# Designs tried in a protein design run: peptides against a protein of PDB entry 5TUV. Part 6

Target 1, 107 residues: chain A of PDB entry 5TUV
Amino acid sequence: KEVIDRLRYLKAEIEDLELKERELDQQKLWLQQSIKNVMDDSINNRFSYVTHEDICNCFNGDTLLAIQAPSGTQLEVPIPEMGQNGQKKYQINLKSHSGPIHVLLIN
Target 2, 107 residues: chain B of PDB entry 5TUV
Amino acid sequence: AQECQNLEVERQRRLERIKQKQSQLQELILQQIAFKNLVQRNRHAEQQASRPPPPNSVIHLPFIIVNTSKKTVIDCSISNDKFEYLFNFDNTFEIHDDIEVLKRMGM

## One batch from the design tools (peptide; made by RFdiffusion4, then SolubleMPNN)

Design b1_p8_6_s1 (from b1_p8_6, 3 letters changed)
Fold by OpenDDE base, seed 1:
Structure b1_p8_6_s1 (fold): chain B 107 residues (1-107), chain C 107 residues (1-107), chain A 8 residues (1-8)
Amino acid sequence: as target 1 above (107 residues)
Amino acid sequence: as target 2 above (107 residues)
Amino acid sequence: MIIKKFEK
């Protein structure tokens, strides 16, 4: 009887958890759409920027590049390979399909 | 007994997934708040200055930040239409997205 | 930093 009761309890709880998980999935979709709408708004888009000072305050004294690219731009960072001169080769590959990429030296 | 054990495992797995999804939702909310705060800050700043910032003084979203040592040599190859970029570094680098930057800014 | 142009 105890085992049967435990089984019933667990099955009921799992069912409740399934419902909860579906609820969270729906909330995620809603929130993602909300964020998209806010960011795509023309007024918000006009003010969606950071300054050089903002970036400099976020990082210490290194070389900083800001890369502005359209959404959907392909970013590739291949596994470092040994170069012909015996040094490792570190690369970033960017490919846009919808607009030009802009690069700024910040620091 | 074995059925109970199987259901206990399933229950625990679902609980962990739910916890992860809850955390993801919280992060999305914070992203939305950060973006709204950024927009409000910039709008207020431009109102006070009665002018927009110079075009090359700001970085518009979406963007990424690449940071590397001041000693790092960076070679950049750009296509004619600026749709394709190839960066070569002689040392390691870090990449940070705009979301992380907004977090560091305290937005 | 060195910037170069290349053929698409």
Scores: peptide ipSAE 0.043, ipTM 0.890, DockQ to the pose 0.040
Fold by OpenDDE base, seed 3:
Structure b1_p8_6_s1 (fold): chain B 107 residues (1-107), chain C 107 residues (1-107), chain A 8 residues (1-8)
Amino acid sequence: as target 1 above (107 residues)
Amino acid sequence: as target 2 above (107 residues)
Amino acid sequence: MIIKKFEK
């Protein structure tokens, strides 16, 4: 009897969880669309920037590169491998298909 | 008994997915708020200055930040059209997206 | 930082 009751409880709970998961999925989709609409607005786009000071305040003591690239730009960071000189290779590969990439040295 | 165990595993799996989706949704909400705050800040700043910032003094979204040691040597190969970039580092680096930067800025 | 240009 206890097993049967547990089975009934679990099945009912799983059904509720399925509904909750679908609800969250829908909320995510709507929120993503909302964000896109806000960011694509011409006025908002004009003011969607940070300053060099902003970046410097976020990081200390490092060399900082800011890479401005169009949405959809491919970013690849290969697993570090040994180079010909015995030094590990640390790489970033960028490929844009919709516009030029701009790189700024912050400090 | 076996059926009960299977359902308990399924229940736990669904609970974990829901938890992850809830976290992701919260991050999206914060992202939208941060962006709106950024836009408002910049609009106010430009109104006070009565002019927009120089084009090369700001970093427009979307962007990424690469930070590495001051001692790191960076080689950059750029295509003629600036659509393709290859970065080589002689040491480790970190990559941060614009969302994380806005978070660090307290937006 | 060293910048190199290449043709592609």
Scores: peptide ipSAE 0.046, ipTM 0.889, DockQ to the pose 0.041
Fold by OpenDDE base, seed 5:
Structure b1_p8_6_s1 (fold): chain B 107 residues (1-107), chain C 107 residues (1-107), chain A 8 residues (1-8)
Amino acid sequence: as target 1 above (107 residues)
Amino acid sequence: as target 2 above (107 residues)
Amino acid sequence: MIIKKFEK
C-alpha cells in the first residue's frame, strides 16, 4: 500500500513538472521574440554598437579581432590538429549566408 | 520498489531541467536589459556629441571578439564575396560573443 | 601579426 501510494504521488508530481517545464518553454519563446523585436527596431539597431574603448576595457594587452557578421553566421572551431611543421593548428571557420563578414583589428 | 526508484530518477531529471531552464530564462532577461542599456547609452552619447561616431570606430551587433596573444601569428583567408573566412592561429585563442562583452561592460 | 589573403 505504501509503495502504491508513493507511485501515485510520484506520477502526479511528474505531471506537474511537465506542466511547469512547458510553461518555461513558452516564456523562453516569448522572451526570445521580444529580444528579436527590440533588436530589429530601426532606432535600436542604429544604436546597437560598442566602441573600441569598450572592447579594450573588457580585455587586456592582447590582439583583439572584432568580427562583425550577420545573424545566423556559422562559426566553427575545429579540434586542433598537428600542422605540417609539427605545431598544433588552431582554426576558426566562418560562413555567412546573408551578407559579408567584417573584421576589425582592435589595437 | 524498482518502479519507484525509476520515477524518482525521472523526477530528479525533470527538476534539474527546470532549474536549467529557469537559469537560461534569467540570462535572456539580463541580455535584453543589457541591450536596452547599451542603446540608451549610445543614444545619449550621440546627443551630447551632436553627431554619430565614425563608421569604423564602432562595432555593430552582432559580433564576436577573438582574443589571442600579441605574439600569435594570424593568417586570414577571405572569400571574394567575404562570406567565408578562415583564420589560422599558431597559438591558442579565446572567443567571446557580444553578450559576454556587454556583461563585461557592465550593461 | 595578421596575414590576409583572398580565396575563392
Scores: peptide ipSAE 0.047, ipTM 0.891, DockQ to the pose 0.041
Fold by OpenDDE base, seed 4:
Structure b1_p8_6_s1 (fold): chain B 107 residues (1-107), chain C 107 residues (1-107), chain A 8 residues (1-8)
Amino acid sequence: as target 1 above (107 residues)
Amino acid sequence: as target 2 above (107 residues)
Amino acid sequence: MIIKKFEK
């Protein structure tokens, strides 16, 4: 009897959780679309930028590269491999399909 | 008994997924808020200055930031159309997306 | 800091 009651309880709870998960999935989709709409707005796009000062305030003491690339640009960071001199090689590969990539030296 | 155990495992799995989805949703909300705040900040700043920022003085979204030591040597190979970039570093680097930057900015 | 740029 206790096992049967526990089974019934668990099944009912799982059903409620399924509903909750579907609700969250839908909310995510709507929010993603909302973000896209806001970002794609011409006025918002005009003001969608940060300054050099903004970046410098976020990162200090290092060399900073800002890479502006269109959405969908492929970013590849290969696993570091040993070079000819025995030094590890660190690489970034970028490939855009929709527009040019721009690189700015900040620091 | 075994069925109860199976359902309890399923229940826990769903609870964890829901927790993860809730966290992801919160991040999306923060992204939208940060973006809106950025736009408002820039809009207000340009209104006060009565002019847009000079070209190449700002970094438009989307972007990424690469930070590395000032001692790091960076080699960059660029395709003619600027659709492909290859960066070589002689030391480690970090990559940060625009979302993280906005967070660090307090947006 | 040294940045070397090459065009393909």
Scores: peptide ipSAE 0.047, ipTM 0.890, DockQ to the pose 0.038

Design b1_p8_6_s2 (from b1_p8_6, 6 letters changed)
Fold by OpenDDE base, seed 5:
Structure b1_p8_6_s2 (fold): chain B 107 residues (1-107), chain C 107 residues (1-107), chain A 8 residues (1-8)
Amino acid sequence: as target 1 above (107 residues)
Amino acid sequence: as target 2 above (107 residues)
Amino acid sequence: MIKIKVES
């Protein structure tokens, strides 16, 4: 009856969707590897930078910190909590494992 | 009927996941394109200038940008080896990754 | 204003 036909249709569709999802997963993996390879290329790495002007053009003039950190650096932004002075704490914690972190003030 | 309902729920779940994965894949493609365009721009610029930019005038990828009010007081604690950084702000801040910056640059 | 402290 109608229910049986619907079940068959749904099962077939889900099977097709499973194939599609696996295809997307594979494409993502390949693309991520491609990006890594492109960025790790010695020539590309040499030219993989932005200027102070580039950054200034992207923002409206607040205090800007540029933090250059190696890939894999851990970044933690704790939920703001009340400090001893009665003010909320806004914090960024950075931990690198592969090299030093560099910070630049951009005006 | 219950089995049919279960399969319909599963189908919808898979459709949503596929949609999200498609969007993520598109973003990765744009990231790769933006990076390649950045490299090309910088290579061309250095060729015209016949010299590389000063080391401290550029920000090498990967990086993040932190922006906050000019009135915000920022305290930075740094380890001796510069592997660990603790930033304390007396007010809110925003974080932007290099991918977003490249997008804003129109790469 | 940015204040830098060295520790650890």
Scores: peptide ipSAE 0.079, ipTM 0.886, DockQ to the pose 0.041
Fold by OpenDDE base, seed 1:
Parts: C-alpha cells; structure tokens; sequence
Structure b1_p8_6_s2 (fold): chain B 107 residues (1-107), chain C 107 residues (1-107), chain A 8 residues (1-8)
C-alpha cells in the first residue's frame, strides 16, 4: 500500500525529470546555433580578435605562441614518446583543409 | 522495496545529469556574452582611433595559445601552402583555447 | 617545407 504509493510517486517524478532533461537538450542545441550565428555575422567577425596586450595580460613569464587557424583545423597532440636522442617528444600537429594557418610569437 | 530503491537510484542519477547540463548551458551563455563583449570593445576602440589595428598586431578568432617555458626549444616545420604545421618541443607545454583566453581577459 | 626555430 505505502510501497505502491511510493512507486507511483517515483515513477511520476522520473517522467518529469525526463521531460526536463529533454528540455535542456533542446536549449543547448538552440544556444549552440545562436552562438554560431553570432560568430558568423559579418560585423561580429570583423571585430572578433584579441591583441598582443590581451594575451600578455593573461599569461606571465613564458613563451607564448598564438596559432590562428580556420575552424575545423585538425589539432593532434601525440602521447609523448622517447625520441632517438633519448628525449621525450612533445609535439603538436596541425592540418587545415580550408585555409592557411598563422602563427605569432607573442613574447 | 527493492524496486523503490532501484528507482531512487535512477532518480538521483537523472538529477545529477540535469545538474551537469544546466552548468553546461550556463557556460555557453557566458561564452556568448564574452564574445559579444569582445566585439563591442574592439568596435568602440576602432571608432575612437578612427582606424583598424595593423593586421599583424591582432589575433583573430578562432585561435589557440601555446604556453611553454622560455627555456623550451621550439622547432616548427610548415608546408609551402601553410596548411600543415609540425611543432616540436623539448619540454612540456600547455594549450589554451580562445574561450579560456576570453575568460581570463574578464570578458 | 620550411623549418623555423623559435628561440625565446
């Protein structure tokens, strides 16, 4: 009796949670599309940049490389392995299919 | 009783997923706000200066920042068309995306 | 292929 009532309550709550989760999924898709539209806007795209000063203010005391590449560029960071000289290899592989890659040394 | 327990576990799992999705949505909203603030800042700055910044003085989105020690030796090989880059480091490095940079900038 | 060495 009491157990049956508890079961009914839990099932109803789970159904409500399912609806809530689907709602959040739809909101995520909508927001992602909204962000894409905003970034793809010609005016916004014109002003979508940061300066050297901006980057320097975010990081201190290190070598900073800025790599600008088209969306969809392949970025690979292989697992470090021992090199021929006995040193571990730390690598970044970039491959673009839609445009050139630009690299800047910030500091 | 066992069925109630199973449903309670499922309920809790769903609640946690919903919480995670809510957090992800909040992050997306903040990303959009940060981007809009960046655009607004740059637009205002160019209006005040009555000119765009020099091409090599800014980093256009999308981009990544590679951060490594000043003692790190970096070798870069690039293709003729600049579509492919291979970076070799003799030590560890960090990669930061443009979203994180905007956060650090306080956008 | 162009090789660039970064020293900084």
Amino acid sequence: as target 1 above (107 residues)
Amino acid sequence: as target 2 above (107 residues)
Amino acid sequence: MIKIKVES
Scores: peptide ipSAE 0.093, ipTM 0.885, DockQ to the pose 0.039
Fold by OpenDDE base, seed 2:
Structure b1_p8_6_s2 (fold): chain B 107 residues (1-107), chain C 107 residues (1-107), chain A 8 residues (1-8)
Amino acid sequence: as target 1 above (107 residues)
Amino acid sequence: as target 2 above (107 residues)
Amino acid sequence: MIKIKVES
């Protein structure tokens, strides 16, 4: 029957899609590890930086803070809440576990 | 018939997830390319200058950029070892990661 | 902790 044939077709296709999705998941892991390896290379690490000019060219008209923090640094941005004076509080909390954090005023 | 409809919905869900994962993989590839281009640029620049840039003139990866109005008042509390930072803003701000910066730089 | 104000 046509309905039975359609069911069989759909089930087979879904199975193929499952295989494809798992393949993509594995590729993502491989690529992420590749990126990490490239960035952790001593020579690449030596030249892994941007300049003040680079940052200024990317943004304009505002105050810019550059925060250099080691990988794994915890970044928390609480939901803005009303402060003591009736003004909303906007906060950033940083916690590093592997090294010091460096902050630069760019603009 | 109902079973066919259910499987068709499932098929569509899987197709959408696969599409999203393919896009994410492409982004990771671009990130790796951008990083390699950055390294090449900096190596060439230092070769031409015959010396590395001044330490305080560059921002080493990984980093984030905080963007806020010129009128925004920023208070920062820093631990003695510089492992913990608490930022308070009296107005809204934006956060951009190094990946986005590299994209804006055209790397 | 040291408190710093940025007014730029």
Scores: peptide ipSAE 0.104, ipTM 0.884, DockQ to the pose 0.040
Fold by OpenDDE base, seed 4:
Structure b1_p8_6_s2 (fold): chain B 107 residues (1-107), chain C 107 residues (1-107), chain A 8 residues (1-8)
Amino acid sequence: as target 1 above (107 residues)
Amino acid sequence: as target 2 above (107 residues)
Amino acid sequence: MIKIKVES
């Protein structure tokens, strides 16, 4: 008796959750498209930048590299391996397929 | 009883997925807001300055920031077409995307 | 390919 009632309750709740999940999925897709449209707008694109000061304010005391690359650029950070001198290698590999990569040294 | 347990597990799984999706959606919303705020800030700043910033003084989205110790030696190999970059560091580094930077900027 | 040493 109690089990049957619990089953019915759970099934109904799961159904509601399914609807909620689908709603969230649709909202995500809509928002993603909205963001894309906003960023692709010519006026917004013109002003879609940060300054050196902005970056420096976010990070203190370090060497900073700003890497501008087209969307879809491949970013690879290999697992550090021992180098020839016995030192671990720390690497970043970038490969763009749609345009050049630009690197700026900050500070 | 077993069916009830299975459904309870399913319910919990769905609840967790929904929670994750809600979090992701909120992040997207924040991204959009941050971007709009950035654009607004820059537009206002340029209006006040009556000119755009020099092209090499700003970092246009999308970008990433690599930060490492000032003592870190960085070697960079660049392809002729600037489509491929290989960075070698003699020490650890951190990578931050533009979204994180905007967050740190308080956008 | 060009090698560049970044110093800072």
Scores: peptide ipSAE 0.101, ipTM 0.887, DockQ to the pose 0.039

Design b1_p8_6_s3 (from b1_p8_6, 4 letters changed)
Fold by OpenDDE base, seed 1:
Formats: structure tokens, sequence, C-alpha cells
Structure b1_p8_6_s3 (fold): chain B 107 residues (1-107), chain C 107 residues (1-107), chain A 8 residues (1-8)
């Protein structure tokens, strides 16, 4: 009797959780579309920038590169390997398929 | 008894997924708020200055930031059409997206 | 330090 009651309870709870998960999925889709709409708005796009000062304030005493690239640009960071001179290689590879990449030295 | 245990495992799995989805949803909300705050800040700043920022003084979204030590030597190879970039660093670097930058800015 | 830029 107790086991049967527990089974019924668990099944009902799982059903409620399924509904909750679907609700969250729908909310995520809605929010993603909302974000896209806000960012794609021409007026918002005009003001969607940060300054060099903004970036510098986020990173103290470092060399900073800002990279702007078209959507779909491939970013690769290979596993570091030892170079011929014994120096470990750290690399970034960028490949765009639709337009030029722009790189800025911030400081 | 075994069925009860299986359902309890399923229940726990769903609870964990729901928790993760709730966290992701909250993160998206914060991203949208940060973006709106950025736009509002910039709009107000330009209104007060009665002019837009100088060209090349700002970084338009979307972007990524590469951060490395000031002592790091960076070599860059660029294709003629600027579709390909190859960076070589003699030391470690970090990559940060625009979302993280906005967070660091307190947006 | 960004030391070298090479065009391909």
Amino acid sequence: as target 1 above (107 residues)
Amino acid sequence: as target 2 above (107 residues)
Amino acid sequence: MIKKFFEK
C-alpha cells in the first residue's frame, strides 16, 4: 500500500516537472527572441558600443586586443605545443567567410 | 521497490535540469538588462556632449577581448583581404566576450 | 608588445 502510494506520488510529481521544464523552454525561446529584437533595433544598434576606457577599466595593466568579426567567423585556439626553440606556442586563428575582421589594440 | 527507485532517479535528474535552465534564463535576463543599460548610458552621454564619439574610439558590439601581459610578444599574420588572422603569443592569454565585459563594467 | 604584422 505504501509503495503503491509512493509510486503514484512520484509519477504525479514527474509529470509536474515535465510541465515546468517545457515552460522554462518556452520562456527561454521568448527571451532569446526578445534579446535579438532589442539588439537588432536600429536605434539600439547605434549606441551598442563600449569605449577604450571601459575596456581598460576592466583589465588592469594588460595588453588588450579587441576583435570585431562578422557572424560565423571561426575562432580557433589550438592546444599549446612546444616550439622548435623550446618555447611553448600560444595561438589564435581567425577565419571569416563573409567579411573582413577588424582588430584594435586598446593599450 | 525498483520502480520507485527508478522514478526517484528520474525525478532528481529532472530537478537538476530545471535548476540549470532556471539559471540560464536568469543569465539571459541579466544580459538583456546590461545591454539596455549600456545603450541608455551611451545615449545620455552623446546627448550631453551633443556629438557622437570620435571614429575608432569605440568598440561596437559584438566583440571579443584578448587579454595578455604587457610583456607578452604578439606576432600577427593577416591575409590580404583581412579574412584570416593568425596570432602567435609567447605567453598565455585570455579571451573574454562582450557579455563578460559588460558584467565587469557593472552594466 | 605587438611586434610583427605580416600580410599574406
Scores: peptide ipSAE 0.035, ipTM 0.892, DockQ to the pose 0.037
Fold by OpenDDE base, seed 5:
Formats: sequence, C-alpha cells, structure tokens
Structure b1_p8_6_s3 (fold): chain B 107 residues (1-107), chain C 107 residues (1-107), chain A 8 residues (1-8)
Amino acid sequence: as target 1 above (107 residues)
Amino acid sequence: as target 2 above (107 residues)
Amino acid sequence: MIKKFFEK
C-alpha cells in the first residue's frame, strides 16, 4: 500500500513538473522574441554598439579581434591538432550565410 | 520499489532541467536589460556630443571578441565575398560573445 | 602578428 501510494504521488508530481517545464519553454520563446524585437528596432539598432575603449576595458592587454558577423553566422573551433611544425593548431572557422564578416583589430 | 526509484530519478532530472531553464530565463532578462542600458548610454552620449561616433571607433552588435597573447601569430584566410574566414593561431585564444562583453562592461 | 590571405 505504501509503495503504491508513493508511485501515485511520484507520477502526479512528474506530471506537474512537466507542465511547469512547458510553461518555462513558452516563457523563453516569448522573451527571445521580445529581445529580437528590441534589437531589431531601428532606433535601438542605431545605438547598439560598443567602443574600442569599452572592449579594452574588458580585457587586459592582449591582442583583441572584434568580429562583426550577421546573425546566424556559424562559428567552429576545431579540436587542436598537431601542425606540420610540431605545434598545435588553434583554429576558428567562421561561415556567414547572409552577409559579409568584418574583422577589427582593437589592440 | 524499483519503479519508485526510477521515477525518483526522473523526478530529479526534471527538477534539474527546470532549474536550468529558470536560470536561462533570468540570463535572458539580464541580457535585455544590458542591451537597453547600452542603447540608453550611447544615445545620451551622442546627444551630449551632438554628433555620432566616428564609424571606425565603434563595434556594432552582434559581434564576438577573440583575445590572445600579443605574441600570438594569427593567420587569417578570407573568402572573396568575406562570407568565410579561417583563423589560425600558433597559441591558445579565448572567444567572448557580445553578451559577455556587456556583462563585463557592467551594463 | 596578423597575416591576411584571400581565398577564391
């Protein structure tokens, strides 16, 4: 009897959790769309930038590349492999489908 | 007994997913706030300066930042249409998205 | 040091 009652309780709880998870999924979709709308607004888009100073303040003295790419651009970082010179190859592959990629050297 | 254990494992899995989704929602909210703050900052700055920033002095969203040592040699191969980029580094690098940058900026 | 190459 106790085991049966526990089973019923667990099943009911799992069902409730499933409902909660679906609710969160819907909220996420709504919020993502909201963010997109805000970012796509022409006025907001005009002011959606950071300065070189902003970037420099975020990082300490390294070489910094800023890569501007259209939304949906694919970024791949392969697992480092040994190069011909016996040195590991560290790579970034970028592929855009909707527009050109722009690269800026910050420092 | 075994069925109870299985359901408890499932329950725990669902609880963890819910927790993760809640955290993701919070992050999205913070991202939206950060973006709005960025826009507001820039709008105010341009109003005070009575001019937009120079075109090459700002990085428009979306972007990513790649940082690496100043000693790192970077080879960049670019397609003619600039839709595809291949970066080769002789040392390790870090990649940061614009969201992380905004966080570091305190937006 | 950054080297740039153009590919067809």
Scores: peptide ipSAE 0.036, ipTM 0.894, DockQ to the pose 0.042
Fold by OpenDDE base, seed 4:
Formats: structure tokens, sequence, C-alpha cells
Structure b1_p8_6_s3 (fold): chain B 107 residues (1-107), chain C 107 residues (1-107), chain A 8 residues (1-8)
């Protein structure tokens, strides 16, 4: 029956999709490792920076803070709540466990 | 019939996951490309200038950018060891990672 | 305007 044929088709397709998904997973892992290796390279690390101009060009007209923190630093942005003055409070909390946080005013 | 429907649901779920994974993989590829381009740019620039940028004139990866209106008042509380930061804004702000910055830079 | 202060 047509239903049986559809079942066979679907099962075969799902099998192919499973293979594809596994392939993508492997590619992701490889690429992640590749990125890590490239970024951890001492020479690349030496040149892994942006300028103030770069940042300013990305965000014209705004006050800009650049935050440099060790990996694993916790960044919390609480849901804005009403302050004592009846205005919403906007907050950022940063907590590092492995080193100091550095903040720069860019513009 | 019910089995067929179940498999169709499964197929669709897998297709969506694959699509998501493909998108994520694409983003990783772009990240790697952007980083490599950044490194190449900076390397070339320093070669042309025959000197590295002045200390503290550049922002090394990884970083995040907080942007807000020039009218925004920002209060910052910092722990003694600089491991903890508390930012209070009287208005909305945006947070952007270095990846997004590189994208905006056209890397 | 950015205000900075240190807290324990």
Amino acid sequence: as target 1 above (107 residues)
Amino acid sequence: as target 2 above (107 residues)
Amino acid sequence: MIKKFFEK
C-alpha cells in the first residue's frame, strides 16, 4: 500500500538525515578546535586586536565601553526593574574568577 | 498511518536540527575567516608602520562592547581586586561581542 | 557621564 511505501521512504530518509547530522557534528567539533588553535597561536594572538577607530566606526555616536575579561567571566544582565525613582534600572554585573577585568572607555 | 505521521514529525525535526547546525557551522566559519582577516590586517599594518601599536591603544580579543547613548549616565562599582564590576545605567544599553564587532568591521 | 568608585 501507499502507506507502506511512504513508511519505507521516511525511514530511509531519516537514516540519511542521521548521517548528515553526525557529519555536521563532526565538522563543528573540528572547526571549533581549528578556531581554538588559530586563536591560541602566539603569533596570531599578537595581532588579535582592534583599534579604537575600529570600534568607533562600528558604533558611531555612542558611549562605548570595551570590557576585557578572562575566559569564564560571568556576565549578568538582570531584567530591567523599576528603580526607586520609578524608572527602569539597567544593570550589568561582571564577575571573574581567574583574573582582573579591564574596562576601557572608547568614546 | 500513525507510524507514518510519527516518522514525518521525526523527519521534520531532524531537518530543522540539521538546518540549525548548518547555520551554526556557517557562523563558525565566518568567525574563523574574520579572525584570520583581522590578524592579516594588523600584521600588514604593523609591517608598514614598522612598529607595533602603542600599548593600551588597542583592544585585544576577547572583548565585549557596551554601547549606550552619550546621554546615558553610567555608574561603575569595582571590587578591590577588579574581579567584580557593577554597572548601572540610567538608560538602555547594548552588548556586542568581539565576533559581532569583527562582522561590523567587514572582516 | 561615567562615575567610578571602588567597593569591597
Scores: peptide ipSAE 0.035, ipTM 0.892, DockQ to the pose 0.040
Fold by OpenDDE base, seed 3:
Structure b1_p8_6_s3 (fold): chain B 107 residues (1-107), chain C 107 residues (1-107), chain A 8 residues (1-8)
Amino acid sequence: as target 1 above (107 residues)
Amino acid sequence: as target 2 above (107 residues)
Amino acid sequence: MIKKFFEK
């Protein structure tokens, strides 16, 4: 009796969770489309920028590179490996297919 | 008993997925709000100044920020068309997307 | 220090 009751409870709960998960999926899709529409708007795009001061205020005492790249640009950060001189290699590889990449030294 | 255990595993799996999706949804909402706030800020600033900012004084979205120590040596190779970049660092670095920057800005 | 070298 106890096992049967537990099974019934679990099955009902799983059904409720399935409904909840589908609801969240739909909400995500709608929100993503909304964000896209807002960001793609020509007027909003005109004002879609930060200043050098904004960036400097976010980070203290470091060298800062700002990389502007078209959407879809490939970013690769290989696992650090030892170089020939015994120094670990830390790398960033960028590849754009739709336009030039622009790099700014902020600090 | 075995069926009960299987359903409990499934329930837990779904609960974790739902939790993750809820978190992702919240982040998307914050992103949209941050973007709108950024646009409003910049629009107001340009209205007050009666002019747009100089072209090279701002960083347009999308972008990433690479943060590293001031002591880090950075070597970069760039293709002629600026479609490819290879960065080499002699020490560790951090990468931050524009979303995180907007968060740090308090948008 | 940032060094730019060799355009590919």
Scores: peptide ipSAE 0.035, ipTM 0.891, DockQ to the pose 0.040

Design b1_p8_6_s4 (from b1_p8_6, 5 letters changed)
Fold by OpenDDE base, seed 2:
Structure b1_p8_6_s4 (fold): chain B 107 residues (1-107), chain C 107 residues (1-107), chain A 8 residues (1-8)
Amino acid sequence: as target 1 above (107 residues)
Amino acid sequence: as target 2 above (107 residues)
Amino acid sequence: MIKIFIEE
């Protein structure tokens, strides 16, 4: 009897957890859409930028490339491989489908 | 019983997934707050200056930051329409998205 | 290869 009761309890709890997980999935989807709407708002979009100073304060001692890539841009970073000259190649491939990519050098 | 043990494992697995999803939702909320704070900051700054910043002095979202050593040689090939970029580095680099930048800025 | 898409 105790084992049967425990099984029944666990099955009921798992069912409740399944419902909770689906609720969280829906909340995530809603929140993502909300963020998109806020960012796409014309007034917010006008002020959605950072300065060179902002970037420099976040990173020190390196060469910095700021790449403004439109939404939907594809970023590919191949696994580094040895080149024919014995040097590893490190690459970034960017492909935009909605507009030009803008690159700024920050030193 | 074996079935009871299996359900206990399943329950724990689901609880962990739920915990992770709750954390992810909180991160999304923080991202939205950070964006709103950024917009508010920039609006206030432009009001005080009575003009927008120069176009090439700011990086509009969405963007990424690529940082690498000062010694790293960077080659870049760009398509005519600037929709496609190929970067070659002779050493390692790091990529950071705009979300991480906003976090580092304390937004 | 790492592929990342910047979402709208």
Scores: peptide ipSAE 0.134, ipTM 0.891, DockQ to the pose 0.145
Fold by OpenDDE base, seed 4:
Structure b1_p8_6_s4 (fold): chain B 107 residues (1-107), chain C 107 residues (1-107), chain A 8 residues (1-8)
Amino acid sequence: as target 1 above (107 residues)
Amino acid sequence: as target 2 above (107 residues)
Amino acid sequence: MIKIFIEE
C-alpha cells in the first residue's frame, strides 16, 4: 500500500513537472521572439552599438579585434594542429552568406 | 519497488532539466535587459551630444571580440567581397561574443 | 603584428 501510494504521488508530481517544463518552453520561445523583435526594430538597431572604450574597459593589455558579421555567419575554430615548422596553428575561419564582414583593430 | 525507483529517477531528471531551462530563461531575460539598457544609454548619450557618434568609432551588434597577446602575429586573408575571412595566429587567442561584452559592461 | 592579405 505504501509503495502504491508513493507511485501515485510520483506519477502526479511528474505530470506537474511536465506541465512546468512545457510552460518554460513556451516562455523561452516567446522571449526569443521578443528579443528578436526588439533587436530588429529600426530605432533600436540604430543604437545597438558599443564604443572602443567599452571594449577596452572589458579587456586589458591584449590585442583586440572586433569582428562585425551578419547573423548566420559561420565561425570555425579548428583544433590546433602542428604546422610544418613544428608550431601549432591557431586559426579562425569566417564565412558570411548575407553580407560583408567588417574587422576593426581596437588596440 | 523497481517502478518506484524508475519514477524517482525520472522525477530527478525532469527537475534537473527544469532547473537548466529556468537558468537559460533567466539568461535570455538578462540579455534583453542588457540590450535595452545599451540602447537607452546610447540614445541618451547622443541626445546630450546632439549628434551621432562618428562613423567607424562604434561597433554595431552583432559582433565578436578576439583577444590575443600583443606579441601574437596575426595573418588575415580576406576575400574580395569580404564574405570570407581566414585568420592565422602564431599563438593562442580567446573569442568573446557581444552578450559577454554587455555583461562585462554592466548592462 | 597584423598582416592583411586580399585574396583574388
Scores: peptide ipSAE 0.139, ipTM 0.893, DockQ to the pose 0.037
Fold by OpenDDE base, seed 1:
Structure b1_p8_6_s4 (fold): chain B 107 residues (1-107), chain C 107 residues (1-107), chain A 8 residues (1-8)
Amino acid sequence: as target 1 above (107 residues)
Amino acid sequence: as target 2 above (107 residues)
Amino acid sequence: MIKIFIEE
């Protein structure tokens, strides 16, 4: 009887958890759409930028490149390979399909 | 007894997934808040200055930041239409998205 | 040091 009761409670709890998980999934989708709408708004888009000072304050005194690319731009970072001179090759490949890419030297 | 154990494992698995989804949802909320705060900051700043910032003084979203040592040599090949970029580094680098930058800015 | 090359 005790085992049967435990099984009953576990099954009921799992059912409740399934409902909770579906609720969270729906909330995530809603929020993602909300974020998209906010970012795509023409007024918000006009003011969606950071300054050079903003970037410099976020990082130390290294070389900083800012890469502006349209949404959907392909970013590829290949696994480092040994070059002909015995030096590892570190690469970034960018491919845009909807607009030009802009690169700025920040520091 | 075996069925009870199986259900307890299933319950725990679902609880962990729910916890992860709750955390992801919270991060999305923070992203939205950060973006709104950024827009408000910039809007207020431009109102006070009575002018927009110079075009080359700001980085518009979406963007990424590449961070590397001052000693790193960077070679960049760019297509005529600026749709394709190839970066070669002689040392390691870090990539940070705009979301992380906004977090570091305290938005 | 940054070197930029434009490809045709």
Scores: peptide ipSAE 0.136, ipTM 0.892, DockQ to the pose 0.037
Fold by OpenDDE base, seed 5:
Structure b1_p8_6_s4 (fold): chain B 107 residues (1-107), chain C 107 residues (1-107), chain A 8 residues (1-8)
Amino acid sequence: as target 1 above (107 residues)
Amino acid sequence: as target 2 above (107 residues)
Amino acid sequence: MIKIFIEE
């Protein structure tokens, strides 16, 4: 009897958790759409930028590349493999489908 | 008894997923706030300066930052239409998205 | 050092 009651309780709780998870999923979708709408707004888009100073303040004095790419651009970082000279090869592959990619060197 | 244990494991799994989704939702909210703060900052700055910043002095969203040592040699191959980029590094690098940059900026 | 190559 105790085991049966526990089983019934757990099943009911799991159903409640499923409902909660679906609610969170819907909230996420709504928020994502909200963010998109805010970013796509003409006024917001005009002011959606950072400065070189902003970037420099965020990182130490290394070589910094700023890559401006359209939304949906594919970014791939292959697992490092040995190159012809025996050194590991570190790579970044970018593929845009909607527009050109722009690269800036931040000094 | 075994079925009860299985359901308890399932319950815990769902609880963890819900927790993760709640965290992700909070991050999205923070992202939206950060973006709005960025826009507000830039709008105010341009009003004070009575002019927009020079085109090449700012980095428009969306973007990513690649950080590597000053000693790192970077080879970049670009397609004719600039839709495809291949970066080769002779050493390790770090990639940071615009969201992380906004966080580091304190937006 | 940065080297840029344009593929035609």
Scores: peptide ipSAE 0.125, ipTM 0.894, DockQ to the pose 0.040

